Peptides against a protein of PDB entry 4U39. Designs and how they scored, part 41

Target 1, 302 residues: chain A of PDB entry 4U39
Amino acid sequence: SIKVIGVGGGGNNAVNRMIENEVQGVEYIAVNTDAQALNLSKAEVKMQIGAKLTRGLGAGANPEVGKKAAEESKEQIEEALKGADMVFVTAGMGGGTGTGAAPVIAQIAKDLGALTVGVVTRPFTFEGRKRQLQAAGGISAMKEAVDTLIVIPNDRILEIVDKNTPMLEAFREADNVLRQGVQGISDLIATPGLINLDFADVKTIMSNKGSALMGIGIATGENRAAEAAKKAISSPLLEAAIDGAQGVLMNITGGTNLSLYEVQEAADIVASASDQDVNMIFGSVINENLKDEIVVTVIATG

## One batch from the design tools (peptide; made by RFdiffusion4, then SolubleMPNN)

Design b1_p11_8_s1 (from b1_p11_8, 8 letters changed)
Fold by OpenDDE base, seed 3:
Parts: sequence; C-alpha cells; structure tokens
Structure b1_p11_8_s1 (fold): chain B 302 residues (1-302), chain A 11 residues (1-11)
Amino acid sequence: as target 1 above (302 residues)
Amino acid sequence: SAKPSVWLELK
C-alpha cells in the first residue's frame, strides 16, 4: 500500500489538495499538534501528536516541540504506517510541527521497511530568516530519515506565478506543487496508463538516493508532448540541470487522446537532456480531466 | 518563452 502522511499545517493543506484532486491508490493520514487545525483535514485518518506535550495547542513554531510531539506519539505513528510499501511524508519546512515531526515520522516509516519519500517545501524568503534557518535544520534531518527527499524551493514558485499573485495564492501554489510531487510518483504505480511501472522500478530509482529535484511542464497543442518535456527539464523548480543525475523518474500524463508517439517524444527529450549513463524510467498515466493537456513530471535523483 | 503556467493550469 501507498500512504501519504501530511505533517503540520503545510503538509495537511497539501493532503487536502491531493484529496480534492482525487489522487488515486493512496491512503491519507493527517498529523498535527494543533487539534483545531487537524479537524479541518479531509484525510480519513487524523492523528493528533504530542497531546500531553501541547494539549492540542500546536508547536508554537518550535521544531523541538514538533520533534518531541512525534516522539511522544511514536507507537501511534508506527501503527498508522504499518504495512505500507511506500510512504510519502509531506510538510512545509520552517514551522514547528512540520519541521520537527516530519523527520521523526519519516524515520519511523523507514524503520518499518517502507520506501520513504519526503516531499517538502523551503519557506519563502518573505517568511523571514528564522523560518529559513528552521527549515534548513528540518531538511537536514529529513535527508537522514528518507530514501529520497524532494525539496521544493518556494521562492522558485514566485518565478512561475504572476507578480501580483496574493501571498495566500502563493501558499496554495506551494500546496499544489507538493501535490504534484506526490501524484507524479504515486500515479506511476497506482494509476493505469499506456506504460505502467511497477513498485520495484520506482524503488530502484528512489531507494537510498538522498536529495532529488523535481521539474514539471504542461502544454497543449500539436507539439504538446515536446513542449511539456522541454518545460519540465527547464523548470524553475530544478535548482540544477538534470544533467549529472544518476536516476530520472518521468511521468507523462495526458487525456484519453495521449498517444504512444507523444510519450516517446517526451521521453526522448528528457533522455537527451540527461547523462548518457542515467538510469531513466518513465511511465504514462491517463487522466481524463486533462483533455488536451500533457503534464510531464521529472524527478531527478542522485 | 511562456512561463510554465503549469501550476495554475492544473487547477
């Protein structure tokens, strides 16, 4: 089974966005130290952590409280994650609960033998230096606790949104990026397409790979596959070029009119931008909601 | 070059 665990406010918002977008074949768990915020989760499984420590009042933006809250609730986390083949741990780094608890939860998942993938955000620069420093510590702890860690730099989202985009919409976009990072991988396993991957293929690319980068491209029209692939490999979310990656996981998602030719064209573009010795796997997904759109997601590992 | 409006379009 695949489990997605949202940790803290940002992680729970991302999980809500996944549920709203009908991400298939995954079980959702919401974790928080704030009981009131947790009640707003759409996840079937809701877990309040650190009930003794925090009394449901949250972590006060302190990562050490988030960490201790997860440690207090270790047995409950273990039971919730038990039997998962894959666990996505999603969080907004820089806060109390997400920053402190996500590494503990990830370690629990890994110790249970699940393929453990972190999908996390760095805070926007406007959230202040304290958030950035807390996020750096949480990301460091996540790297040790996961098989693969996808880090989304929120400041790069500002490069792809309109300059007049309200701050609240920028946060919603960060939640959507977290959704795309999880869905881009989970759909390869859980959603039928023209080319299906098995869990073993994904595990080969993602097991013990450390940091990963994600690029996404969307396009429409006659050259939509090529355009989407080019956008993915040049995505602002890629803090580095995909050249030099040891592994590449590619998802080509389209509507019912997605052709095998378009899948191959997109794959060839990503392969041509990758190292010659790269271990690349690609899958295709059919999403009837995309109609004329193609979405290319690239995860570069190593 | 059109910014990948990717995130806005997947609404």
Scores: peptide ipSAE 0.000, ipTM 0.386, DockQ to the pose 0.043; fails the geometry check
Fold by OpenDDE base, seed 4:
Structure b1_p11_8_s1 (fold): chain B 302 residues (1-302), chain A 11 residues (1-11)
Amino acid sequence: as target 1 above (302 residues)
Amino acid sequence: SAKPSVWLELK
């Protein structure tokens, strides 16, 4: 089974966005120290952590409170994660609960033997230096606790949105990018396509890889596959080029009109941008809602 | 209009 755990406010918003977009084949768990915020989750499983420590009043933007809250609730987290083959831990780093609890939850998942993938955001620069410093500490702790960590630099989202985009919309876009990171991997396992990957293939690419890079490209029209692939490999969320990666996971998602030729064309573009010795695996997914749209997701590991 | 590509660093 695949489990997605949203940790704290940002993680829970991302999980809500995943549910709203009907991401299939995953179980959703919402974790928070704030009981009122947790009640707004759409997840089937809702877990309040640190009930004794916080009394449901949240972590007060303190990562140490988030950490201690997860430690207090360790047994509950273990029971909720038991039997998962894969666990996604999603959080907005820089806050109290997400920053502190996500590494603890990730370690619990890893200790249970699940393939543990972190999908987290760095705060925007406008959220202030304190959040950036807290996020850096949380990201460092996540790296030790996961098999693969995906870090979304929120400031790079500002490069892909209109300059007049309201702050609330920028956060919604961050939640959407978190969704795309989870879905781009989970769909390869859970959703049939022209080329299916098994869990063992994904596990080979993602186990004990530490840092990875994710690129997403979206295109329509006659050259949509090539355009989506080129956009993926040149995406502004890549802090580095795909050259130098030891492993590449590629998802090519399209509508019912997705052709094997388009899948091959997109794969060839990503392979040509990668090292010759890269271990590349690719899968295709059919999503009837995309119609003429192709979405290429690339995850570079190592 | 095709949405811009988004790349995420997996660290």
Scores: peptide ipSAE 0.005, ipTM 0.409, DockQ to the pose 0.041; fails the geometry check
Fold by OpenDDE base, seed 1:
Structure b1_p11_8_s1 (fold): chain B 302 residues (1-302), chain A 11 residues (1-11)
Amino acid sequence: as target 1 above (302 residues)
Amino acid sequence: SAKPSVWLELK
């Protein structure tokens, strides 16, 4: 089974976005120290952590409170994760609960033998230096606790949105990018396509790889596959070129009109941008909601 | 203007 755990406010917003977009084949768990915020989750499983420590009032933007809250609730987290083959831990770093609890939850998943993938955001620079410093500490702790850690730099989202984009929409886009990171992997396992991957393929690319970068490209029209692939490998979300990656996981998602030629064209573009010795695995997914769109997700590991 | 790839709302 695949489990997605949203940790704290940002993680829970991402999980809500995943549920709203009908990401299939995954179980959703919402984790928070704030009981009122947790009640707003759309997840089927809702877990309040650190009930004794916080009394449901949240972590007060303190990562140490988030950490201790997860430690208090360790047994409950273990029970919720039991039998998972893969666990996604998603959080917005820089806050109290997400920053502190996500590494603890990830370590619990890893200790249970699940393939543990972190999908987290760095805060926007405008959220202030304190959040950036807290996020850096949380990301460092996540890197030790996961098999693969995808870090989304929120400031790079500002490069791909209109300059007049409201702050609320920029946060919504961060939630959407978290969704795309989880879905880009989970769909390769859970959703049939032209080229299916098994869990063993994904595990080979993602097991004990540490930090990963994610690129996303979307396109329409006659050259949509090539354009989507080019956008993915040149994505502002990639803090570095993919050429130095030891492993590449590629998802090519299209509508019912996705052709094998388009899949091959997209894969060839990503391969040409990668090292010759890269372990590249690619899958295709059919999503009827995309109609004429192709979405290429590239995850570079190592 | 090519819409940035990430903002294509799956309508």
Scores: peptide ipSAE 0.006, ipTM 0.419, DockQ to the pose 0.041
Fold by OpenDDE base, seed 2:
Structure b1_p11_8_s1 (fold): chain B 302 residues (1-302), chain A 11 residues (1-11)
Amino acid sequence: as target 1 above (302 residues)
Amino acid sequence: SAKPSVWLELK
């Protein structure tokens, strides 16, 4: 089974976005120290952590409270994660609950023998230096606790949105990028496409790889596959070029009109941008909600 | 008695 755990406010918003986009074949778990925020989750499983410590009032933007809250609730987290083959831990770093609890939850998942993937955001620079410093500590702790850690630099989202985009929409886009990071992997396993991957293929690419980068490209029209692939490998979300990656996971998602030629064209572009010795795996997914759009997601590991 | 963290199983 695949489990997605949203940790704290940002993680739970991302999980809500996944549910709203009908991401299939995954179990959703919402984790928070704030009981009121947790009630807004659409997840099937809702877990309040640190009930004794926080009394459901949240972590007060303190990562140590988030950490201790997860430690208090360890047995409950273990029970929720039991039997998972893969666990996604998603969070917005820089806050209290997400930053502190996500590494603890990730370690619990890993200790249970699940392939543990972190999908987390760095805060926007405008959220202030304190959040950035807290996020750096949380990301460092996540790196030690996961098999693969996808880090989304929120400031790079500002390069892909309109300059007039309201701050609230920038956060919604961050939630959407977190969704794309999870879905880009989970769909390869859980959703039948033109080219299916098994869990063993994904495990080979993601097991004990540490940090990963994610690029996303979306395009329409006659050259949509090539354009989407080019956008993915040049994505502002990539803090570095993919040519140094030891492994590449690629998802090519299209509508019912997605051709094998388009899949191959996109794969060839990503392969050409990667190291010759890279272990690249790719899958294709059919999403009937996509009209003329192709979405290429590239995850570079190692 | 510490209230157990309520698993709200949304049935």
Scores: peptide ipSAE 0.000, ipTM 0.325, DockQ to the pose 0.014

Design b1_p11_8_s2 (from b1_p11_8, 8 letters changed)
Fold by OpenDDE base, seed 5:
Structure b1_p11_8_s2 (fold): chain B 302 residues (1-302), chain A 11 residues (1-11)
Amino acid sequence: as target 1 above (302 residues)
Amino acid sequence: AAKPSVWLLLK
């Protein structure tokens, strides 16, 4: 089974976005120290952590409170994650709960023998230096606790949105990028396509790889596959070029009109941008909601 | 440039 656990406010917003977009084949768990925020989750499983420590009032933007809250609730987290083959831990780094609890939850998942993938955001620069410093500590702790850690630099989202985009929409786009990171992997396992991957293939690419970068490309029209692939490998979300990656996971998602030729064209573009010795795996997914769109997701590991 | 060996596991 695949489980997605959203940790704290940002993680729970991302999980809500995944549920709203009907990401299939996964179980959703919402975790928070704030009971009022947790009540707004759409997840079937809702877990308040650190009830004794915080009394449901949240972590006060303190990562040490988030950590201790997860430690207090360790047994409940273990029970909720038990029997998962794969666990996605999603969080917005820089806050109290997400930053402190996500590494603890990830370690619990890993200790249970699940393939543990972190999908986390760095805060926007406008959220202030304190959040950036807290996020750096949380990301370091996540890297030790996961098999693969996808880090989304929120400031790079500002390069793909309109300059007039309201702050609230920039956060919604961060939630959407977190969704795309989870869905780009989970669909390869859980959703039939033209080229299916098994869990063992994904596990081979993602096990003990440490930090990963994600690129996303979306296109329509006659050259949509090539354009989507080119956008993915040049995505602002990539803090570095994929040419140094030891492993690449590629998802090519399209509508019912997605052709094997388009899949091959997109795969050839990503392969040409990667090292010759790269371990590349790719899958294709059919999503009827995309109509004429192709979405290419590239995850570079190593 | 050597083409990456796309292991198409056609199951």
Scores: peptide ipSAE 0.005, ipTM 0.457, DockQ to the pose 0.228
Fold by OpenDDE base, seed 4:
Structure b1_p11_8_s2 (fold): chain B 302 residues (1-302), chain A 11 residues (1-11)
Amino acid sequence: as target 1 above (302 residues)
Amino acid sequence: AAKPSVWLLLK
């Protein structure tokens, strides 16, 4: 089974966005120290952590409170994660609960033998230096606790949204990018396409790889496959080029008109931008909602 | 809509 755990406010917003977009084949778990915020989760499983420590009043933007809250609730987290083959831990780094609890939850998942993937955001620069420093500590702790850590730099989202985008919409786009990171992997396993991957293929690429970069490209029209692939490998979300990656996971998602030629064309473009010795796996997904769109997701590991 | 499961350890 695949489980997605949203940790704290940002992680729970991302999980809500995943549910709203009908990401299939995954179980959703919402984790928070704030009981009121947790009640707003759309997840089937809701877990209040650190009830004794916080009394459901949240972590006060303190990562140490988030950490201790997860430690207090370790047995519950273990029970909720038991039997998962794969666990996604999603959080907005820089806060209290997400930053502190996500590494603890990830370690619990890993200790249970699940393939543990972190999909987390760095705060925007405008959230201030304190959040950036807290996020750096949380990201460091996540790297030790996961098999693969995808870090989304929120400031790069400002390069893909309109300059007039309200701050609230920039956060919503961060939640959407978190969704795309989870869905781009989970769909390869759970959603049939022209080329299916199994869990073993994904596990081979993602096990004990540490940091990963994610690129996304979307295009329409006659050259949509090539354009989407080029956008993915040049995505602002990539803090570095995909050259030098030891592994590449590629998802090509299209509508019912997606051709094997388009899948191959997109794969060839990503391969040409990767090292010759890269272990590349690619899958295709059919999403009837995309119509004429192709979405290429690239995850570079190592 | 399935009733959400709220995990509260009373420990």
Scores: peptide ipSAE 0.006, ipTM 0.353, DockQ to the pose 0.016
Fold by OpenDDE base, seed 2:
Structure b1_p11_8_s2 (fold): chain B 302 residues (1-302), chain A 11 residues (1-11)
Amino acid sequence: as target 1 above (302 residues)
Amino acid sequence: AAKPSVWLLLK
């Protein structure tokens, strides 16, 4: 089974976005120290952590409170994650609960023998230096606790949105990029496409790989596959080029009109941007909601 | 609609 655990405010917003976009074949778990925020989750499983420590009032933007809250609730987290083959831990780094609890939850998942993937955001620079420093500590702790850690630099989202985009929409886009990171992997396993991957393929690419980079490209029209692939490998979300990656996971998602030619064209572009000795796996997914759009997600590991 | 299981483990 695949479990997605949203940790704190940003992680729970991302989980809500996943549920709203009908991401299939996954179980959703919402974790928070704030009981009021947790009530707004759409997840089937809702877990308040650190009830004794926080009394449901949240972590006060303190990562040590988030950490201790997860430690207090270890047995509950273990029970919720039990029997998962794969666990996605999603959070916005820089806050109290997400930054502190996500590494603890990830370690619990890993200790249970699940393939543990972190999908986390760095805070925007405008959120201030304190959040950035807290995020750096949380990301460092996540690296040790996961098999693969996808880090989304929120400031790079500002390069793909309009300059007049309201701050709230920039956060919604961050939630959407977190969704795309989880869905780009989970759909390869859980959703039938033109080319299906198994869990063993994904496990080979993602086990004990440390940091990963994610690129996303979306395009329409006659050259949509090539354009989407080019956008993915040149995505602002990639803090570095995908050259030098030891592994590449590629998802090509399209509507019912997605052709094998388009899948191959997109795969060839990503392969050409990767090292010759890279272990590249790719899958395709059919999503009827995309109509004429192709979405290419590239995850570079190693 | 599956009822959200609020795991309120009041230990």
Scores: peptide ipSAE 0.005, ipTM 0.354, DockQ to the pose 0.016
Fold by OpenDDE base, seed 1:
Structure b1_p11_8_s2 (fold): chain B 302 residues (1-302), chain A 11 residues (1-11)
Amino acid sequence: as target 1 above (302 residues)
Amino acid sequence: AAKPSVWLLLK
């Protein structure tokens, strides 16, 4: 089974976005120290952590409170994660709960033998230096606790949105990037396509790989596959080129009109941008909600 | 006209 755990406010917003977009084949768990915020989650499983420590009033933007809250609730987290083959831990780093609790939850998942993938954001620079410093500490702890950590630099989202984009829409876009990171992997396992991957293939690429970068490309029209692949490998979300990666996981998602030729064209573009010795795996997914669009997700590991 | 970024199409 695949479990997605949203941790704190940002993680729970991402989980809500996943549910709203009908990401299939996954179980959703919302985790928070704020009981009022947790009640707004769309997840079926809602877990309040650190009830004794926080009294449901949240972590007060303190990562140490988030950490201690997860430690207090360790047994409950273990029970909720039991029997998972794969666990996604999603959070917005820089806050109290997400920054402190996500590494603890990830370590619990890893200790249970699940393939543990972190999908987290760095805060925008405008959220202030304190959030950036807290996020850096949380990301460092997360790297030790996961098999793969996808880090989304929120400031790079500002390069892909209009300059007049309201701050609220920039946060909504960050939630959508987190969704795409989870869905880009989970769909390879849970959703049939023209080329299916098994869990063992994904595990080979993602097990004990440390930090990963994610690129996303979307396109329409006659050259949509090639355009989507080129956008993915040149994505502003990639803090480095993919040519130095030891492993590449590629998802090619399209509608019912996705052709094998388009899949091959997209795969060849990503392969040509990668090292010759790269362990590249790719799958295709059919999403009926994608009429004329192709979505290419590239995850570079190592 | 700069082709809209990948993200603008998901709205």
Scores: peptide ipSAE 0.000, ipTM 0.407, DockQ to the pose 0.036; fails the geometry check

Design b1_p11_8_s3 (from b1_p11_8, 8 letters changed)
Fold by OpenDDE base, seed 1:
Structure b1_p11_8_s3 (fold): chain B 302 residues (1-302), chain A 11 residues (1-11)
Amino acid sequence: as target 1 above (302 residues)
Amino acid sequence: AAQPSVFLLLK
């Protein structure tokens, strides 16, 4: 089974966005120290952590409170994760609960033998230096606790949205990018396409790989596959070029009109941009909600 | 709405 755990406010918002977009084949768990915020989750499983420590009032933007809250609730987290083959831990880093609890939850998943993938955001620079410093500490702790850590730099979202985009919409786009990171991997396992991957293929690319970067490309029209692949490998979300990756996982998602030629064209572009010794695997996904659009999700590891 | 393609670069 695949489990997605949203941790704290940002992680819970991302999980809500996943549920709203009908991401299939996964179980959703919302984790928070704030009981009032947790009640707004759409997840089937809602877990309040650190009830004794926080009394449901949240972590007060303190990562040490988030950490201790997850430690207090360890047995409950273990029970909720038991029997998972894969666990996604999603959080907005820089806050109290997400920053402190996500590494603890990830370690619990890894200790249970699940393939543990972190999908987290760095805060926007405008959220202030304190949030950036807290996020850096939480990301460092996540690297030790996961098999793969995907870090989304929120400041790079400002390069893919209109300059007049309201702050609230920029946060919604961050939630959407977190959704895309989880869905881009989970769909390769859970949603059949023209080229299917199994869990063993994904595990080979993602096990003990450390940091990962994510690029996203979307295109329409006659050259949509090539354009989507080019956008993915040149995505502003990539803090570095793809040519230095040891592993690449790519998802090519299209509508019912997705052709094998389009899949091959997208794969060849990503392969040509990668190192010759790269271990690249790719799957295709058919999404009936996509008409003329192709979505190429590439996960480069190493 | 177009669902974006996700590219993950593992380093």
Scores: peptide ipSAE 0.078, ipTM 0.711, DockQ to the pose 0.050; fails the geometry check
Fold by OpenDDE base, seed 5:
Structure b1_p11_8_s3 (fold): chain B 302 residues (1-302), chain A 11 residues (1-11)
Amino acid sequence: as target 1 above (302 residues)
Amino acid sequence: AAQPSVFLLLK
């Protein structure tokens, strides 16, 4: 089974966005120290952590409170994650609960023998230096606790959105990018396509690989597969070129008109931009809600 | 709404 655990406010917003977009084949768990915020979750499983420590009032933007809250609730977290083959831990880094609790939850998942993938955001620069420093500490702790850690630099989202985009919409886009990171991997296992991957293929690429970067490409028209692949490998979300990647996971999602030729064309573009010795695996997903759009998700590891 | 594709660079 695949479980997605959203940790704190940002993680729970991302999980809500996943549920709203009908991401299939996964179990959703919402974790928070704030009981009022947790009640707004759409997840089937809702877990309040650190009830004795915080009294449901949240972590007060303190990562040490988030950590201690997860430690207090360790047995409950273990029971909720038990029997998972794969666990996604999603959080917004820089806050109290997400920053402190996500590494503890990730370690619990890893100790249970699940393939543990972190999908986290760095805060925007406008959220202030304190949040950036807290996020750096949380990201460091996550690297030790996961098999793969996808880090989304929120400031790079500002390069994709219009300059007039309200702050609230920039946060919604961060939640959407977190969704895309989880869905891009989970769909390869859980959703039938033209080319299906098994869990063993994904595990080979993602086990003990450390930090990962994510790029996204979307295109329409006759060359949509090639354009989507080119956009993915040049995505502003990539802090580095893919030519140094040791592993690449690629998802090619399209409508019912997606051809094997388009899948091959997109895969050849990503392979040509990667190292010659890169271990590349690719899958395709059919989404009937997509019209003429192709979505190319590339996950490069190493 | 267009659903985007994901690229992950593992280092």
Scores: peptide ipSAE 0.072, ipTM 0.708, DockQ to the pose 0.049; fails the geometry check
Fold by OpenDDE base, seed 2:
Structure b1_p11_8_s3 (fold): chain B 302 residues (1-302), chain A 11 residues (1-11)
Amino acid sequence: as target 1 above (302 residues)
Amino acid sequence: AAQPSVFLLLK
């Protein structure tokens, strides 16, 4: 089974966005120290952590409280994760619960033998230096606790949205990018396409790989596959070029009109931009909600 | 809605 755990406010917003977009083949778990915020989760499983420590009042933006809350609730987390083959741990880094609890939850998942993937955001620079410093500590702890850690730099989201985009919409886009990171991987396993991957393929690329970057490309029209692939490899979300990646996981998602030629064209572009010795695997997903759009998701590991 | 594809660069 595949489990997605949203940890704290940002992680739970991302999980809500996943549920709203009908991401299939995954079980959702919402984790928070704030009981009121947790009640707003759409996840089937809702877990309040650190009930003794916080009394459901949240972590007060303190990562040490988030950490201790997860440690207090270890047995509950273990039971919720039991039998998972893969665990996604999603969080907004820089806060209390997400920053502190996500590494603990990830370690629990890894110790249970699940392929453990972190999908986390760095805070926007405008959230202040304290959040950036807390996020850096949480990201460091996540790297040790996961098989693969996808880090989304929120400041790079500002390069893909209009300059007049309200701050709240920038956060919604961050939640959407977290959704895309989880869905781009989970769909390769759970959703049939033109080219299907199994869990063993994904495990080979993602097991003990450390930090990962994510690029996303979307295009329409006659050259949509090539354009989507080019946008993915040049995505502002990529803090480094893909040519240094040891592994690449690629998802090519299109509508019912997605051709094998378009899949191959997109794969060839990403392969040509990658190292010659890169271990690349790619899958395709059919999404009936996509008409003329192709979405290329490339996950570069190593 | 377009579902963007995810590129994960593992270093």
Scores: peptide ipSAE 0.090, ipTM 0.728, DockQ to the pose 0.052; fails the geometry check
Fold by OpenDDE base, seed 3:
Structure b1_p11_8_s3 (fold): chain B 302 residues (1-302), chain A 11 residues (1-11)
Amino acid sequence: as target 1 above (302 residues)
Amino acid sequence: AAQPSVFLLLK
C-alpha cells in the first residue's frame, strides 16, 4: 500500500490538493498539532499529535514543539503507517509542526520498512530568515530519515508564476508542486499506462538515494512530448542540471491519445540530457482528464 | 548534490 502523510499546515494543504485532483491508489493521512486546522483536512485519517504538549493549539512555529509532538504520538503514528510499502511524507519546511514532526514521522516509516519519500518545500525568502534557518534544520533531519528527499525551492516557483501573482496563489502553486511530486511517483505504481512500472522498479531508483530534485514540463500540440521533456529538464525547480544525476525516474502522463512514439521521444530527450551511466527508468500514465496535454515528471536521484 | 526529478506533464 501507498500512504501519503501530510504534516502541518503546508503538508495538509498539499494533501487536500491531492484529494481534490483525485490522486488514485493512495491512502491519505493528515497530521497536525493544531486541531482546528486538522479539522479542515479532507483526508480520511486525521491525526492530532502532541495533544498533551500543545492541547491542540499548534506548535507556535517552533520545530522543537513539532518534534516533541511527534515523539509523544509515536505509537499512534506507527499504527497508522503499519503495512505501508511506500510512505510519502509531505510538509512545508520552516513552520513548527511540519519542520519538527516530518523527520520523526519519516523515521518511523523507514523503521517500519517502507520506502520513505519526503516531498517538502523550502520557504520563500520573503517568509524571513527565521523560517529559512528552521527549514534548513528540518531538511537536514529529513535527509537522514528518508530514502529520497525531494526538496522544492519555493523561490523557484516565483520564476514560473507571473510577477503579479498574489502571495496566496504562490502558496497554492507550492501546494500544487508538492501534489505533482507525489502524484508523479504514485501514478507510476498505481495508475495504468502504456508503460507500467512496478514498486520494485521505483524502489531501485529511490531507495537510500538521499536528496532529489524535481522538474516539470507541460506542453500541447504536435511536438508536445519533446517540448514537455525539454521544459522538464530545464525546469526552474531544478537547482542543478540533470546531467549530474545517478538515477532518473520519469513519468510521462498524457490523455488517451498518448502514443508510444511520444513516450519514446520524451524518454530519448531526458536520456540524452542525462549522464551516460545514469540509471533511468520511465513509465507512462494515462489520465483521461488530460486531452492534448502531456505531463513529464522527472525525478533525478543521487 | 540533490538530483533533479523531471515531471513532464504532456498536455
Scores: peptide ipSAE 0.068, ipTM 0.686, DockQ to the pose 0.079; fails the geometry check

